# Ledger of designs, part 50: peptides against a protein of PDB entry 1BH9

Target 1, 89 residues: chain A of PDB entry 1BH9
Amino acid sequence: FSEEQLNRYEMYRRSAFPKAAIKRLIQSITGTSVSQNVVIAMSGISKVFVGEVVEEALDVCEKWGEMPPLQPKHMREAVRRLKSKGQIP

## One batch from the design tools (peptide; made by RFdiffusion4, then SolubleMPNN)

Design b2_p12_7_s2 (from b2_p12_7, 7 letters changed)
Fold by OpenDDE base, seed 3:
Structure b2_p12_7_s2 (fold): chain B 89 residues (1-89), chain A 12 residues (1-12)
Amino acid sequence: as target 1 above (89 residues)
Amino acid sequence: SEYEKKLAEILS
């Protein structure tokens, strides 16, 4: 890691989705209450997913010869590429 | 898997 990469990783590692918000979101989909363990698991999975998309989007931005901040077009292209690579469904 | 390792790290 470069110093900048390390800093981004640390910020990412320390970030988290609000537990209550995730619980409400899941419950809005399932129609029933969910356990704490489900919320924790889904929060972790979501964090990994977002991290992978953002990482790919940064790569897209760089490959297109563009500068930050990321734009919606980078995120959309990132998702397409990850699907193409079979890294996300 | 790498995914599981990352998940474990995040949730640890």
Scores: peptide ipSAE 0.027, ipTM 0.542, DockQ to the pose 0.088
Fold by OpenDDE base, seed 5:
Structure b2_p12_7_s2 (fold): chain B 89 residues (1-89), chain A 12 residues (1-12)
Amino acid sequence: as target 1 above (89 residues)
Amino acid sequence: SEYEKKLAEILS
């Protein structure tokens, strides 16, 4: 791994969704209170989801011969590709 | 995918 890749991974690893915000979001959908375990699980799956989209977007950026930072067009294309591959719903 | 793996963990 390059230093740049390690740096990106470290920033990703350190990032996290605020538990309170996730809890509020889930409750706004379910209409009922949720446990801490549900918040933790949802936060985890959400981070994995975002991570995979960003990884795909970085690949798109590279394949298009462009340089960071990622732009909305990279994210949109990433989602399209992941859906096409059946990697995300 | 990692997404599917995490989902499986949640549903298990």
Scores: peptide ipSAE 0.027, ipTM 0.566, DockQ to the pose 0.354
Fold by OpenDDE base, seed 4:
Order: sequence, then C-alpha cells, then structure tokens
Structure b2_p12_7_s2 (fold): chain B 89 residues (1-89), chain A 12 residues (1-12)
Amino acid sequence: as target 1 above (89 residues)
Amino acid sequence: SEYEKKLAEILS
C-alpha cells in the first residue's frame, strides 16, 4: 500500500455525490419522494460501483500497455470484464 | 457480499 495508493483511497473515501442531486434523480425515476436513508444508501452503492469500474478500467489500461488518463474504451472494456467475472450484473 | 463489505467501509 504505497503513499500514492493511500492518497487515491483518501480522495475516493472523501468523494460523494450531492445528496440533493441524487434525491432529484431517484425521484425523477420513481415518480415519488424518497427518504434521506434511501438517498444515503443509493449514494453509497453508486460510489462503490464507480470505484469498482474505475479500478477495473485502470487495470485494463495497464494491461493494454497504456497510460492514464482513462479513456472511454477503458471504461467500456472494464464494464465488459466485470460482467464476465460476475462482479456486476 | 463484497458490495456490502465495501459499502460498510466507505460509509464508516
């Protein structure tokens, strides 16, 4: 666990989707109001999902012998691989 | 699940 990895983890840990935006998004889909707990839960799940996709995308980038920043092709391949591994639906 | 474990860590 290098210092760089630790720094990335800290940035990830501190990151969050704006609650108001998430609430609006959910409500636009459900057509009804949602509780604060639902917003918190969905925000957390979304954060985990994004983290896993980004991690996989970085791995793809490395395995392809390429350097950051991530490109759309890395993200697409990451999702494909995660689905193949059964890590995401 | 793995998601639950990660979620717990992130939200803690």
Scores: peptide ipSAE 0.027, ipTM 0.542, DockQ to the pose 0.089
Fold by OpenDDE base, seed 1:
Structure b2_p12_7_s2 (fold): chain B 89 residues (1-89), chain A 12 residues (1-12)
Amino acid sequence: as target 1 above (89 residues)
Amino acid sequence: SEYEKKLAEILS
């Protein structure tokens, strides 16, 4: 990793969804309470998902010959590409 | 990524 890449990775690693919000979202889907371990697992999976989208968006930005910050158009294209590659539903 | 690998390990 370059210093810039390492910095982005560390910021990403330290970020987290609020547990209460994740718990409420899961419970709205399941219709019943969920354990702390389920919240932790789903939070982690969600974080990985967001990370993969952002990583793809950065690649799109670079391939289009543009510079950060990321814009909505980069995120939309990233999702399209990930779906095309079968990496996300 | 390495982070994903660690997460997979925790969830296994």
Scores: peptide ipSAE 0.025, ipTM 0.537, DockQ to the pose 0.095

Design b2_p12_7_s3 (from b2_p12_7, 7 letters changed)
Fold by OpenDDE base, seed 1:
Structure b2_p12_7_s3 (fold): chain B 89 residues (1-89), chain A 12 residues (1-12)
Amino acid sequence: as target 1 above (89 residues)
Amino acid sequence: SRYEKLIAEILS
């Protein structure tokens, strides 16, 4: 993991999920404590992930001939499509 | 996925 990558993700941290919440979530998964930089990086990745889901949902909404705001059905379909494309887990 | 690879790299 490079410093350049970390710096990029740090820019996304400012408007991402609460730092403490991300830290707790990561630690619950890994079973061990994580560094501040790991939290920053994961916060950035999380925001990108959510952003991509929302972007796909907007595309779904458009393809269905509907208009914003997004509804739960758009989000559910977006997740299914992204998974089928292998773009999200 | 690319996310899984990134996470693995960051946490390694």
Scores: peptide ipSAE 0.129, ipTM 0.688, DockQ to the pose 0.647
Fold by OpenDDE base, seed 4:
Structure b2_p12_7_s3 (fold): chain B 89 residues (1-89), chain A 12 residues (1-12)
Amino acid sequence: as target 1 above (89 residues)
Amino acid sequence: SRYEKLIAEILS
């Protein structure tokens, strides 16, 4: 445990997608209006999804012997690995 | 997948 780790966790915890933007995005896909609860739920799922991808990307970066910040190649490899593990579609 | 199931559940 370190203060830096705590700070990163706090930033993650406090981060959130703007509700209006999420609502618009969902509605653009569904073609119909969605409830506030749907927006909240989707926002939460999206946050978890991003977190899992970033975590995997950081692992990739480390295993490749590289240092942050994350680069597109790390994100692409992370997604590939998560798909291979069956953790994401 | 896990996410597909969750999304389907929320949007249903």
Scores: peptide ipSAE 0.120, ipTM 0.702, DockQ to the pose 0.802
Fold by OpenDDE base, seed 2:
Structure b2_p12_7_s3 (fold): chain B 89 residues (1-89), chain A 12 residues (1-12)
Amino acid sequence: as target 1 above (89 residues)
Amino acid sequence: SRYEKLIAEILS
C-alpha cells in the first residue's frame, strides 16, 4: 500500500450505509418488515459488494492504462467483468 | 451467485 491507498482503504472501512435507508430499501423489495439484524447483515454484504466492484474498477482503470479517479466507464466495465466471471448476478 | 445465496439465507 501507498499512504494514499491506505488512507482510501481506511475511509472505506469506516464508512457505512444509513440503517434507515437500507431498511426502507429492503422492505420496498420484499414487501415485508425486516429486523435490525437483517439490516445489519445486508448492510455488511452491500459494503463488501461495493468494495469488490470498486476493486475491479480500479483494475480496469489500470489495465486500460488510465489513472484515477475512477470514471463511470470503469464502474460499468467492472460490473460487466464481474458478471462474466459469475461473481455477481 | 454467492450474493444471492447469502441474501436468501438472511431473509429466510
Scores: peptide ipSAE 0.132, ipTM 0.711, DockQ to the pose 0.816
Fold by OpenDDE base, seed 3:
Structure b2_p12_7_s3 (fold): chain B 89 residues (1-89), chain A 12 residues (1-12)
Amino acid sequence: as target 1 above (89 residues)
Amino acid sequence: SRYEKLIAEILS
């Protein structure tokens, strides 16, 4: 567990999606207003989702023998692989 | 999908 890994973990742990933005996004999808608890819960699972995609993308980048930073191609491949594994819809 | 189940539970 390197210092760089620790720093990334700390930044991830402390990061969060803006509540207002998430609320608006959910409402645009559902077509109706949502409660604060829904926003909190959706924010949480969204953070986990993004984290899993990024983790897979880092693995893709490494397996392809490439160096950071991550590129769109890594993210696209990560999503494909996670779907193939049945880990995301 | 676990995500679909979670969303359904949260939005129900």
Scores: peptide ipSAE 0.126, ipTM 0.706, DockQ to the pose 0.736

Design b2_p12_7_s4 (from b2_p12_7, 7 letters changed)
Fold by OpenDDE base, seed 1:
Structure b2_p12_7_s4 (fold): chain B 89 residues (1-89), chain A 12 residues (1-12)
Amino acid sequence: as target 1 above (89 residues)
Amino acid sequence: SEYEKKIAEILS
């Protein structure tokens, strides 16, 4: 990693969804309470998902010859490409 | 794998 890449990685690594919000969302789907371990697991999976989208968006930005910050058009194109590659539903 | 290592680091 370059210093810039390392900084972005550390910011991402330290970020997290609020546990209470994730718990409420899961329970709204399941209709019953869920364990702390389930909340942790789902939070992690969600974080990985967001990370993959952002990583693809950065690649799109670069390939279009543009510079950060990311814009909505980069995020939309990233999702489209990930779906095309079968990496997300 | 390298992918598994990356995931482990992200979740740490």
Scores: peptide ipSAE 0.026, ipTM 0.511, DockQ to the pose 0.066
Fold by OpenDDE base, seed 3:
Structure b2_p12_7_s4 (fold): chain B 89 residues (1-89), chain A 12 residues (1-12)
Amino acid sequence: as target 1 above (89 residues)
Amino acid sequence: SEYEKKIAEILS
């Protein structure tokens, strides 16, 4: 890691989705109550997913010769590229 | 792997 990468990693590592919010979101989809373990698992998966998308979006931004902050177009392109690479469904 | 360690750390 570069110093900047390390800093971003630390910020990412320390970030988390609110447990209650994730639980409510899942329950709104399933229509029933979900266990704590389901919330933990889904929170983790979601965090990894968001991290991968943001990382790809930063790469897109750089490759397009643009400067931060990230824009919706970078995020959309990131998702397209990740799908193309088979890294996300 | 370093990747697995990173993921484990992120999810810990």
Scores: peptide ipSAE 0.025, ipTM 0.510, DockQ to the pose 0.061
Fold by OpenDDE base, seed 4:
Formats: structure tokens, C-alpha cells, sequence
Structure b2_p12_7_s4 (fold): chain B 89 residues (1-89), chain A 12 residues (1-12)
């Protein structure tokens, strides 16, 4: 792959949701405290999900003959396609 | 997995 793709991978690899923020978000939904392991798991799942959506959105952008940056329309179409493929509920 | 393959390809 290109250096650009490698750079994107590195940025993705290094990215992470703040644990405190995730914990607060989960607790606001569940109404009760959650363990550190739950926060870690949810953070990981969220990261994977975002990565999959972004990858699909980039593909949509390319297939539409457009150039980055991604726009809301790309993200919406990406989600629709992923649902159609059964990759996300 | 597909992701592992992608990572390997990117790093190759």
C-alpha cells in the first residue's frame, strides 16, 4: 500500500477514545457504574466500528468519483451499504 | 482475518 495508507493506519492504531468519557457515556445509558474491562471492551468495539465505517465511506467517495475529505453523504451511504452487506446491524 | 491481511499488506 501507499505511504498515505500506512500513515492512515498509524493514525488509526494510535487513536483511542478517552476512557473517562466512555465510562461516563456508558454509565449515563446504563444508570449504573461499569468496570474498567467494560470500558476497554466498549472502546475497542467502538474503534473497530469507526474504522469499518470510515473505510466503507472512503470506498463510497472513490466510487462516486469524488475526493476526500469525507462528507456526511459518504458516511450515510457507507452505513447503508454495510447494513446491506450484513456487516453491521 | 481480513483485517490481519490488510495490516500485513500495508506493512509489506
Amino acid sequence: as target 1 above (89 residues)
Amino acid sequence: SEYEKKIAEILS
Scores: peptide ipSAE 0.023, ipTM 0.482, DockQ to the pose 0.034
Fold by OpenDDE base, seed 2:
Structure b2_p12_7_s4 (fold): chain B 89 residues (1-89), chain A 12 residues (1-12)
Amino acid sequence: as target 1 above (89 residues)
Amino acid sequence: SEYEKKIAEILS
């Protein structure tokens, strides 16, 4: 990693979704209560997913010859590319 | 790999 990449990674690593919000979101979808462990697991999976999308978006930005910050167009293209690669539904 | 290490740290 470059120093800047490492710094971004550290900031990302230290970030987290609010447990209460995740719990409410899951319950609103499933219609049933979920355990703390389920919230933790889903939070982790979600964080990984966001990380992968952002990483792809940064790659898109670079390939388009543009500089950060990321824009919605980079995020949309990242999702399209990940779908085409079969990495996300 | 570096990616796997990143994932491990994210989940820790």
Scores: peptide ipSAE 0.024, ipTM 0.516, DockQ to the pose 0.062

Design b2_p12_8_s1 (from b2_p12_8, 5 letters changed)
Fold by OpenDDE base, seed 5:
Parts: structure tokens; C-alpha cells; sequence
Structure b2_p12_8_s1 (fold): chain B 89 residues (1-89), chain A 12 residues (1-12)
């Protein structure tokens, strides 16, 4: 791994959704209270999903011969590719 | 990413 990749993974690892915000969001969808474990699980899954999209967007940026930072066009193309691969609905 | 996910799972 390059130092740049390591730094990106460290920043990603340290990133987190605020538990209270995730709890409120889930409750707005389900109409019921959710446990702390559900908030943790959903936060983890959501973080993995964001990570997969960002990783694909970085691959798009590189394949287009472009330099960081990521632009909205890279994110849109990443989502399209992940859908095409069946990795996201 | 995959290796990071595996490490995160090991921390749970």
C-alpha cells in the first residue's frame, strides 16, 4: 500500500456517523424505537457502503487519467459501475 | 478496503 492509500484508509477508519443521527433516521423509517446494536450494525453497513462507492470512484478517477480530489462525476460513474456489477441495487 | 473491513470485524 502507498502512504497515500494508508492515509486514506486511516481517515476512513476514523470516520463515523453520529449514533444519534443514525438512530433518528432509522426511527423515521421504521416508526419504532431501535436498539443500540441496530444503530451500530446500520452505521457499520452504511460506512462500508460509502467506502465501496469511494473506492470505485477513485478507480474511475484513475482510469480517466484525472487527479484527486473526487468530483461528483466520479461518484456518479462509480454508482453506475457498482450497479452494473450487481454490487448495489 | 476488504482488509480494512476484516480488521473492523475483528475489533467487534
Amino acid sequence: as target 1 above (89 residues)
Amino acid sequence: LKELILKLLEEL
Scores: peptide ipSAE 0.024, ipTM 0.567, DockQ to the pose 0.046
Fold by OpenDDE base, seed 3:
Structure b2_p12_8_s1 (fold): chain B 89 residues (1-89), chain A 12 residues (1-12)
Amino acid sequence: as target 1 above (89 residues)
Amino acid sequence: LKELILKLLEEL
């Protein structure tokens, strides 16, 4: 890995969703209280999902012959491609 | 990505 890739990985690794915010968000959707384990699981899945979308968006940016930073158009195309591949619903 | 997922699971 390049130093830049390592630095991005370290920043991603250290990133976290605030548990209280995720708990409130899930409860606002479900209308019911959720356990700590559900908050942990949903936080992990959400972090993985964001990582997958960003990785696909970097691939889109490269395939279009464009340079970083990522733009909203790359993120929108990434989501469309991941849906087309059946990797996200 | 797969290695990253495994590391994220270890941190949960």
Scores: peptide ipSAE 0.024, ipTM 0.578, DockQ to the pose 0.048
Fold by OpenDDE base, seed 1:
Structure b2_p12_8_s1 (fold): chain B 89 residues (1-89), chain A 12 residues (1-12)
Amino acid sequence: as target 1 above (89 residues)
Amino acid sequence: LKELILKLLEEL
């Protein structure tokens, strides 16, 4: 691992969705109260999903011969590519 | 990302 990669992973690891916001969002969809374990699981899955989109956006940025920071155009292209690959719905 | 996930699993 490069120092830059380790720093990016540490920043990603420390990032989190607010538990109360995730709980409210799930409850708005399910119409029922959800357990703390469901909130943790859904928060983890959502974080992995965001990570996959950002990783694809970094690959897009590199393939276009551009340098960070990521721009909205990279994120839009990443989502398009992941959909085309069947990696996201 | 895969390597990060594996590292997080090793911490559990």
Scores: peptide ipSAE 0.023, ipTM 0.534, DockQ to the pose 0.040
Fold by OpenDDE base, seed 2:
Structure b2_p12_8_s1 (fold): chain B 89 residues (1-89), chain A 12 residues (1-12)
Amino acid sequence: as target 1 above (89 residues)
Amino acid sequence: LKELILKLLEEL
């Protein structure tokens, strides 16, 4: 790994969704109360998903011969590529 | 990312 990649992974590892916000969001969708374990699981899955999209967007940026920071065009293309690979619906 | 995901799973 490059130092830049290690630093990104460290910042990513330290990042977290606020549990109360995730709980409220899930409850707004499901219409029912959710357990703490559901909030933890959904927060973890969501963090992994964001990481996968960002990694694919960095690959898009590189393949286009562009430099960071990531732009909305890279994120949109990343989602298209992940869909084409069957990694997201 | 894969290696990071594996480490995150080990921390759970």
Scores: peptide ipSAE 0.024, ipTM 0.559, DockQ to the pose 0.045

Design b2_p12_8_s2 (from b2_p12_8, 6 letters changed)
Fold by OpenDDE base, seed 1:
Structure b2_p12_8_s2 (fold): chain B 89 residues (1-89), chain A 12 residues (1-12)
Amino acid sequence: as target 1 above (89 residues)
Amino acid sequence: LKELILELLEKL
């Protein structure tokens, strides 16, 4: 556990989707008004999903002997690995 | 990640 890893985790923890933007996005898909709890739940699930992809991309970067920041090649490989593991569709 | 999931559950 490095100080850099802690700082990245803290930045991730503090990151959030704008509630109004998520609400508008869901409403554009469903055609109906959504509750605040639905916006919170969908924002949470979306943040977890992004976290899993970024975590796999960091593992890819490390396994390739490369240093941050993450590049598009790490993200593409992460998505491929997560699909292969059945963790994403 | 686990702590973040717990924090999200506390907001529900």
Scores: peptide ipSAE 0.025, ipTM 0.597, DockQ to the pose 0.052
Fold by OpenDDE base, seed 5:
Structure b2_p12_8_s2 (fold): chain B 89 residues (1-89), chain A 12 residues (1-12)
Amino acid sequence: as target 1 above (89 residues)
Amino acid sequence: LKELILELLEKL
């Protein structure tokens, strides 16, 4: 791994969604109170999902012969590709 | 990414 890849992974690893915000969001959708474990699980799935989209966007950026930082066009193309692969709905 | 999934599973 390059130093840049390691640094990106460390920043990603340290990132987290605010538990209270995730809890409120889930409760707004479900109409019911959710457990802490549901908040943890959903926060983690959401973090994995964001990671997968960013990884696909980095692949798009590289395939287009472009350099970081990621732009909205890379993120939009990543989402299209992941949908086409059936990896996201 | 795999390590992050493992860390999530440890918190459940």
Scores: peptide ipSAE 0.028, ipTM 0.616, DockQ to the pose 0.055
Fold by OpenDDE base, seed 2:
Structure b2_p12_8_s2 (fold): chain B 89 residues (1-89), chain A 12 residues (1-12)
Amino acid sequence: as target 1 above (89 residues)
Amino acid sequence: LKELILELLEKL
């Protein structure tokens, strides 16, 4: 790993979704109250998903011969590639 | 990322 990649992973590891915001978001979608464990699980899965999309977007940026920061075009292409790989629906 | 995912799964 490069030092830059390690620093990005450290910042990513320290990042978290606010539990109350995730709880409200899930409840707005499901129409029902959700447990704390559901909020924890969904927050974890969502964090993994965001990490995978960002990693693929960094690979897209590099393959296009471009430098960070990531742009909306890299994120859109990352989602297309992850869909083509069967990693997201 | 894969190593970080494994560490996160171990904390759940």
Scores: peptide ipSAE 0.025, ipTM 0.560, DockQ to the pose 0.049
Fold by OpenDDE base, seed 3:
Formats: sequence, structure tokens, C-alpha cells
Structure b2_p12_8_s2 (fold): chain B 89 residues (1-89), chain A 12 residues (1-12)
Amino acid sequence: as target 1 above (89 residues)
Amino acid sequence: LKELILELLEKL
């Protein structure tokens, strides 16, 4: 692991969705109250999903012979590739 | 729950 990769992974590990915002978002979609465990689970799944998209975007950036930082074009291509692989709908 | 995850993914 490069120092840059380690620093990115530390920033990723420290990142979190605000629980109150996630709770409100879920409730706005379901029309019902959700438990704290559902908020935790959905926050975890969402963080994993963002991680997978960023990882695929880094692979796209490398395969294009480009250097960080990631650009919107890498993120859009990552989502297309993950859809094509059946990893996201 | 699965449907909720799918609906969230469709909005992204």
C-alpha cells in the first residue's frame, strides 16, 4: 500500500453518514418509522457501496493512464462498469 | 429492506 492509499483508506474509515439524515431519508421513502439498527445497517451498506464505486473509479483512472484526484468522468465510468458486471442494478 | 436498497440505488 502506498502512503497515499493508506491516507485515503483512513479518511474513508473515518467518514460516516449523519444518522439523523439517513433516518429521515429512509422514513421519507418508506413512509414509516425505522429502528436505529435499520439506520446502522443502511449506513453501513451505503458506505460499502460508496467504497466499491470509489475503488472501481480508481481502477478506471489507472486504466486510462491518468493520475488522481478522481474526476466526475471516473465516477460515471465506474458506475457503468459496476452495472455491466451486475454488481449494482 | 432489499426494495429500499434498490430504490436508493436507482436515485444515485
Scores: peptide ipSAE 0.026, ipTM 0.582, DockQ to the pose 0.191

Design b2_p12_8_s3 (from b2_p12_8, 5 letters changed)
Fold by OpenDDE base, seed 2:
Structure b2_p12_8_s3 (fold): chain B 89 residues (1-89), chain A 12 residues (1-12)
Amino acid sequence: as target 1 above (89 residues)
Amino acid sequence: LRELILKLLEEL
């Protein structure tokens, strides 16, 4: 791996959603209180999802012959590609 | 991510 890839993975690994914010967000959608385990599970799934979208956006950026930082156009194209692959609804 | 995790495991 490049040092850049390792550093990106390390930053990703250390990233976390604030539990209280995730809890409030889920409760705003479900209309009911959620357990700590639901918050943990949803936070994990959301972190994986964000990681996959960012990686697809980096692949888009590279395929377009562009350099970082990622722009909203890369993120939109990444979501389109992931939908086309059936990886997201 | 998955491929990065797998390759990191291959480097161990």
Scores: peptide ipSAE 0.026, ipTM 0.558, DockQ to the pose 0.028; fails the geometry check
Fold by OpenDDE base, seed 3:
Structure b2_p12_8_s3 (fold): chain B 89 residues (1-89), chain A 12 residues (1-12)
Amino acid sequence: as target 1 above (89 residues)
Amino acid sequence: LRELILKLLEEL
């Protein structure tokens, strides 16, 4: 991996959703208290999902010949492409 | 990304 790829990976690895916010969100849906392990699992899955969308959005930005930073149009197109590929519902 | 997911799973 290039130094840039390693730096991006390290920033992604260190990124996290606030556990309390995720817990409250899940509880608002389930109507019951959830375990710490459920919060960790859901946070992990959500982080993977966000990562996949951002990677597809970077590919969209590059394919359009545009420069960073990512714009809302790249994110919308990324979601559309991932849906068309059957990678997200 | 797949390798990143595997590394994240190893950290959980």
Scores: peptide ipSAE 0.027, ipTM 0.577, DockQ to the pose 0.049; fails the geometry check
Fold by OpenDDE base, seed 1:
Structure b2_p12_8_s3 (fold): chain B 89 residues (1-89), chain A 12 residues (1-12)
Amino acid sequence: as target 1 above (89 residues)
Amino acid sequence: LRELILKLLEEL
C-alpha cells in the first residue's frame, strides 16, 4: 500500500455514522425498536456500501485521466457503473 | 478496500 492509500483507509476506518441517527432511521422504517447489534450491523453494511461507491468513483476519476478530489460527476458515473454491473440496485 | 472490509468485520 502507498502512504496515501494507507491514510485514505485510516480516514475511512475512523469515519462512522452516528448510532442514534441510524437507530432512529431503522425504527422509522420498521416501526419497531431495534437492538444495538442491529444498529452496528446496519452501520457496518452502510459504511461498506459508501466505501464501494467511493472506490468506483476513484476508478472513474483515474480512467478519465483526472486527479482527485472527487467531483459530483465522478460520483454520478460511479453509481451508474455499479448499477450496470448489478453491484447496487 | 477488501482487506479493510475484512478488518472492519473483525471489529464488529
Scores: peptide ipSAE 0.025, ipTM 0.569, DockQ to the pose 0.048
Fold by OpenDDE base, seed 4:
Structure b2_p12_8_s3 (fold): chain B 89 residues (1-89), chain A 12 residues (1-12)
Amino acid sequence: as target 1 above (89 residues)
Amino acid sequence: LRELILKLLEEL
């Protein structure tokens, strides 16, 4: 992997959703208290999802002959492509 | 991303 890819992965690895915010968000939807394990699982799934969308958006940006930073148009196209591929609902 | 995660897990 390139140094840029490794650096991006390291930043991604260190990134996290605030547990309290995720807990509150889930509780606002479910109307009930959620366990720490549910917060961890949901945070992990959400992080993977964001990572996959960003990777597809980088591929979109490259395929359009554009340079970073990613724009909202790349993110929208990424979601459309992932849906079309059946990789996200 | 997925391939990067897998390769980094193989290096550990």
Scores: peptide ipSAE 0.025, ipTM 0.561, DockQ to the pose 0.031

Design b2_p12_8_s4 (from b2_p12_8, 6 letters changed)
Fold by OpenDDE base, seed 2:
Structure b2_p12_8_s4 (fold): chain B 89 residues (1-89), chain A 12 residues (1-12)
Amino acid sequence: as target 1 above (89 residues)
Amino acid sequence: LKELILALLEKL
């Protein structure tokens, strides 16, 4: 790891979704109340998903010979690539 | 990210 990669990893590791926001979002979709454990599980899965998309977007940025920060075009291309690999629906 | 996933798995 470069120092920059390590710093990004630490920032990612320390990031978290607000539990109340996740709870409200799930409830808006399911129409039912959800437990704290469901909120924790969904928050974890969502964080992993965001991490995978960002990692792919960084790879896209590098492969295009561009420098950070990430732009919307990198994120859109990352999603397309992950779909083509069958990693996301 | 892989290291984070491994660290999470080790905590279970």
Scores: peptide ipSAE 0.022, ipTM 0.528, DockQ to the pose 0.044
Fold by OpenDDE base, seed 4:
Structure b2_p12_8_s4 (fold): chain B 89 residues (1-89), chain A 12 residues (1-12)
Amino acid sequence: as target 1 above (89 residues)
Amino acid sequence: LKELILALLEKL
């Protein structure tokens, strides 16, 4: 791996969704209270999902001969590609 | 991402 990849991973690793905000969001959808473990699990899954989309978007950006920062067009194309690969629904 | 995960696992 490159230093750039390591730095991206470190930033990704340090990133987190605020637990209270995730709890409120889930509860707004379910209409009921959720446990701390559900919040942790959903936060983890969401973080992995964001990581996969961003990684694909960086690949799209590179393949288009463009440089960071990522733009909405890269994110939209990344989602399309991940769907076509069956990596996301 | 996978390569970074593997590199971290090697340090455990």
Scores: peptide ipSAE 0.021, ipTM 0.528, DockQ to the pose 0.028
Fold by OpenDDE base, seed 5:
Structure b2_p12_8_s4 (fold): chain B 89 residues (1-89), chain A 12 residues (1-12)
Amino acid sequence: as target 1 above (89 residues)
Amino acid sequence: LKELILALLEKL
């Protein structure tokens, strides 16, 4: 790994979703209260999902011969590619 | 849980 990749990975590892916000979001969808374990699981899955989208967006940016920071066009293209690969619905 | 994950993805 490059130093830049290591730094990005460390920032990713330290990132977290606010539990209260995730809980409210889930409850707004389900109409019912959820357990702490469900909030933890959904927070983890959401973090993995965001990581996958960002990784794909970085690949898009590189393949287009562009430099960071990521732009909305990279994120939109990343989502399209992940959908076409069947990695996200 | 799988259905909940899919429902959250639909809200993104």
Scores: peptide ipSAE 0.026, ipTM 0.592, DockQ to the pose 0.195
Fold by OpenDDE base, seed 1:
Structure b2_p12_8_s4 (fold): chain B 89 residues (1-89), chain A 12 residues (1-12)
Amino acid sequence: as target 1 above (89 residues)
Amino acid sequence: LKELILALLEKL
């Protein structure tokens, strides 16, 4: 790991979705109240998904010979690549 | 990322 990679990972690790917002979103889909464990699980899965997309977008940015910050074009290309690899639907 | 996933699983 480079120091820069470690710093990005620490910032990512400390990031979180607001629990109340996730709970409300899930409840809007299910029509019923959900447990705290469901909110934690769904928040974790969502964070992992965002992490995978951002990691792919950073790889795209580097391969294009560009420097951060990430732009919408990197995110769009990342999603395309992940779909092509069968990593996301 | 793997360490983060494991830490999240421990909270379940």
Scores: peptide ipSAE 0.025, ipTM 0.589, DockQ to the pose 0.054

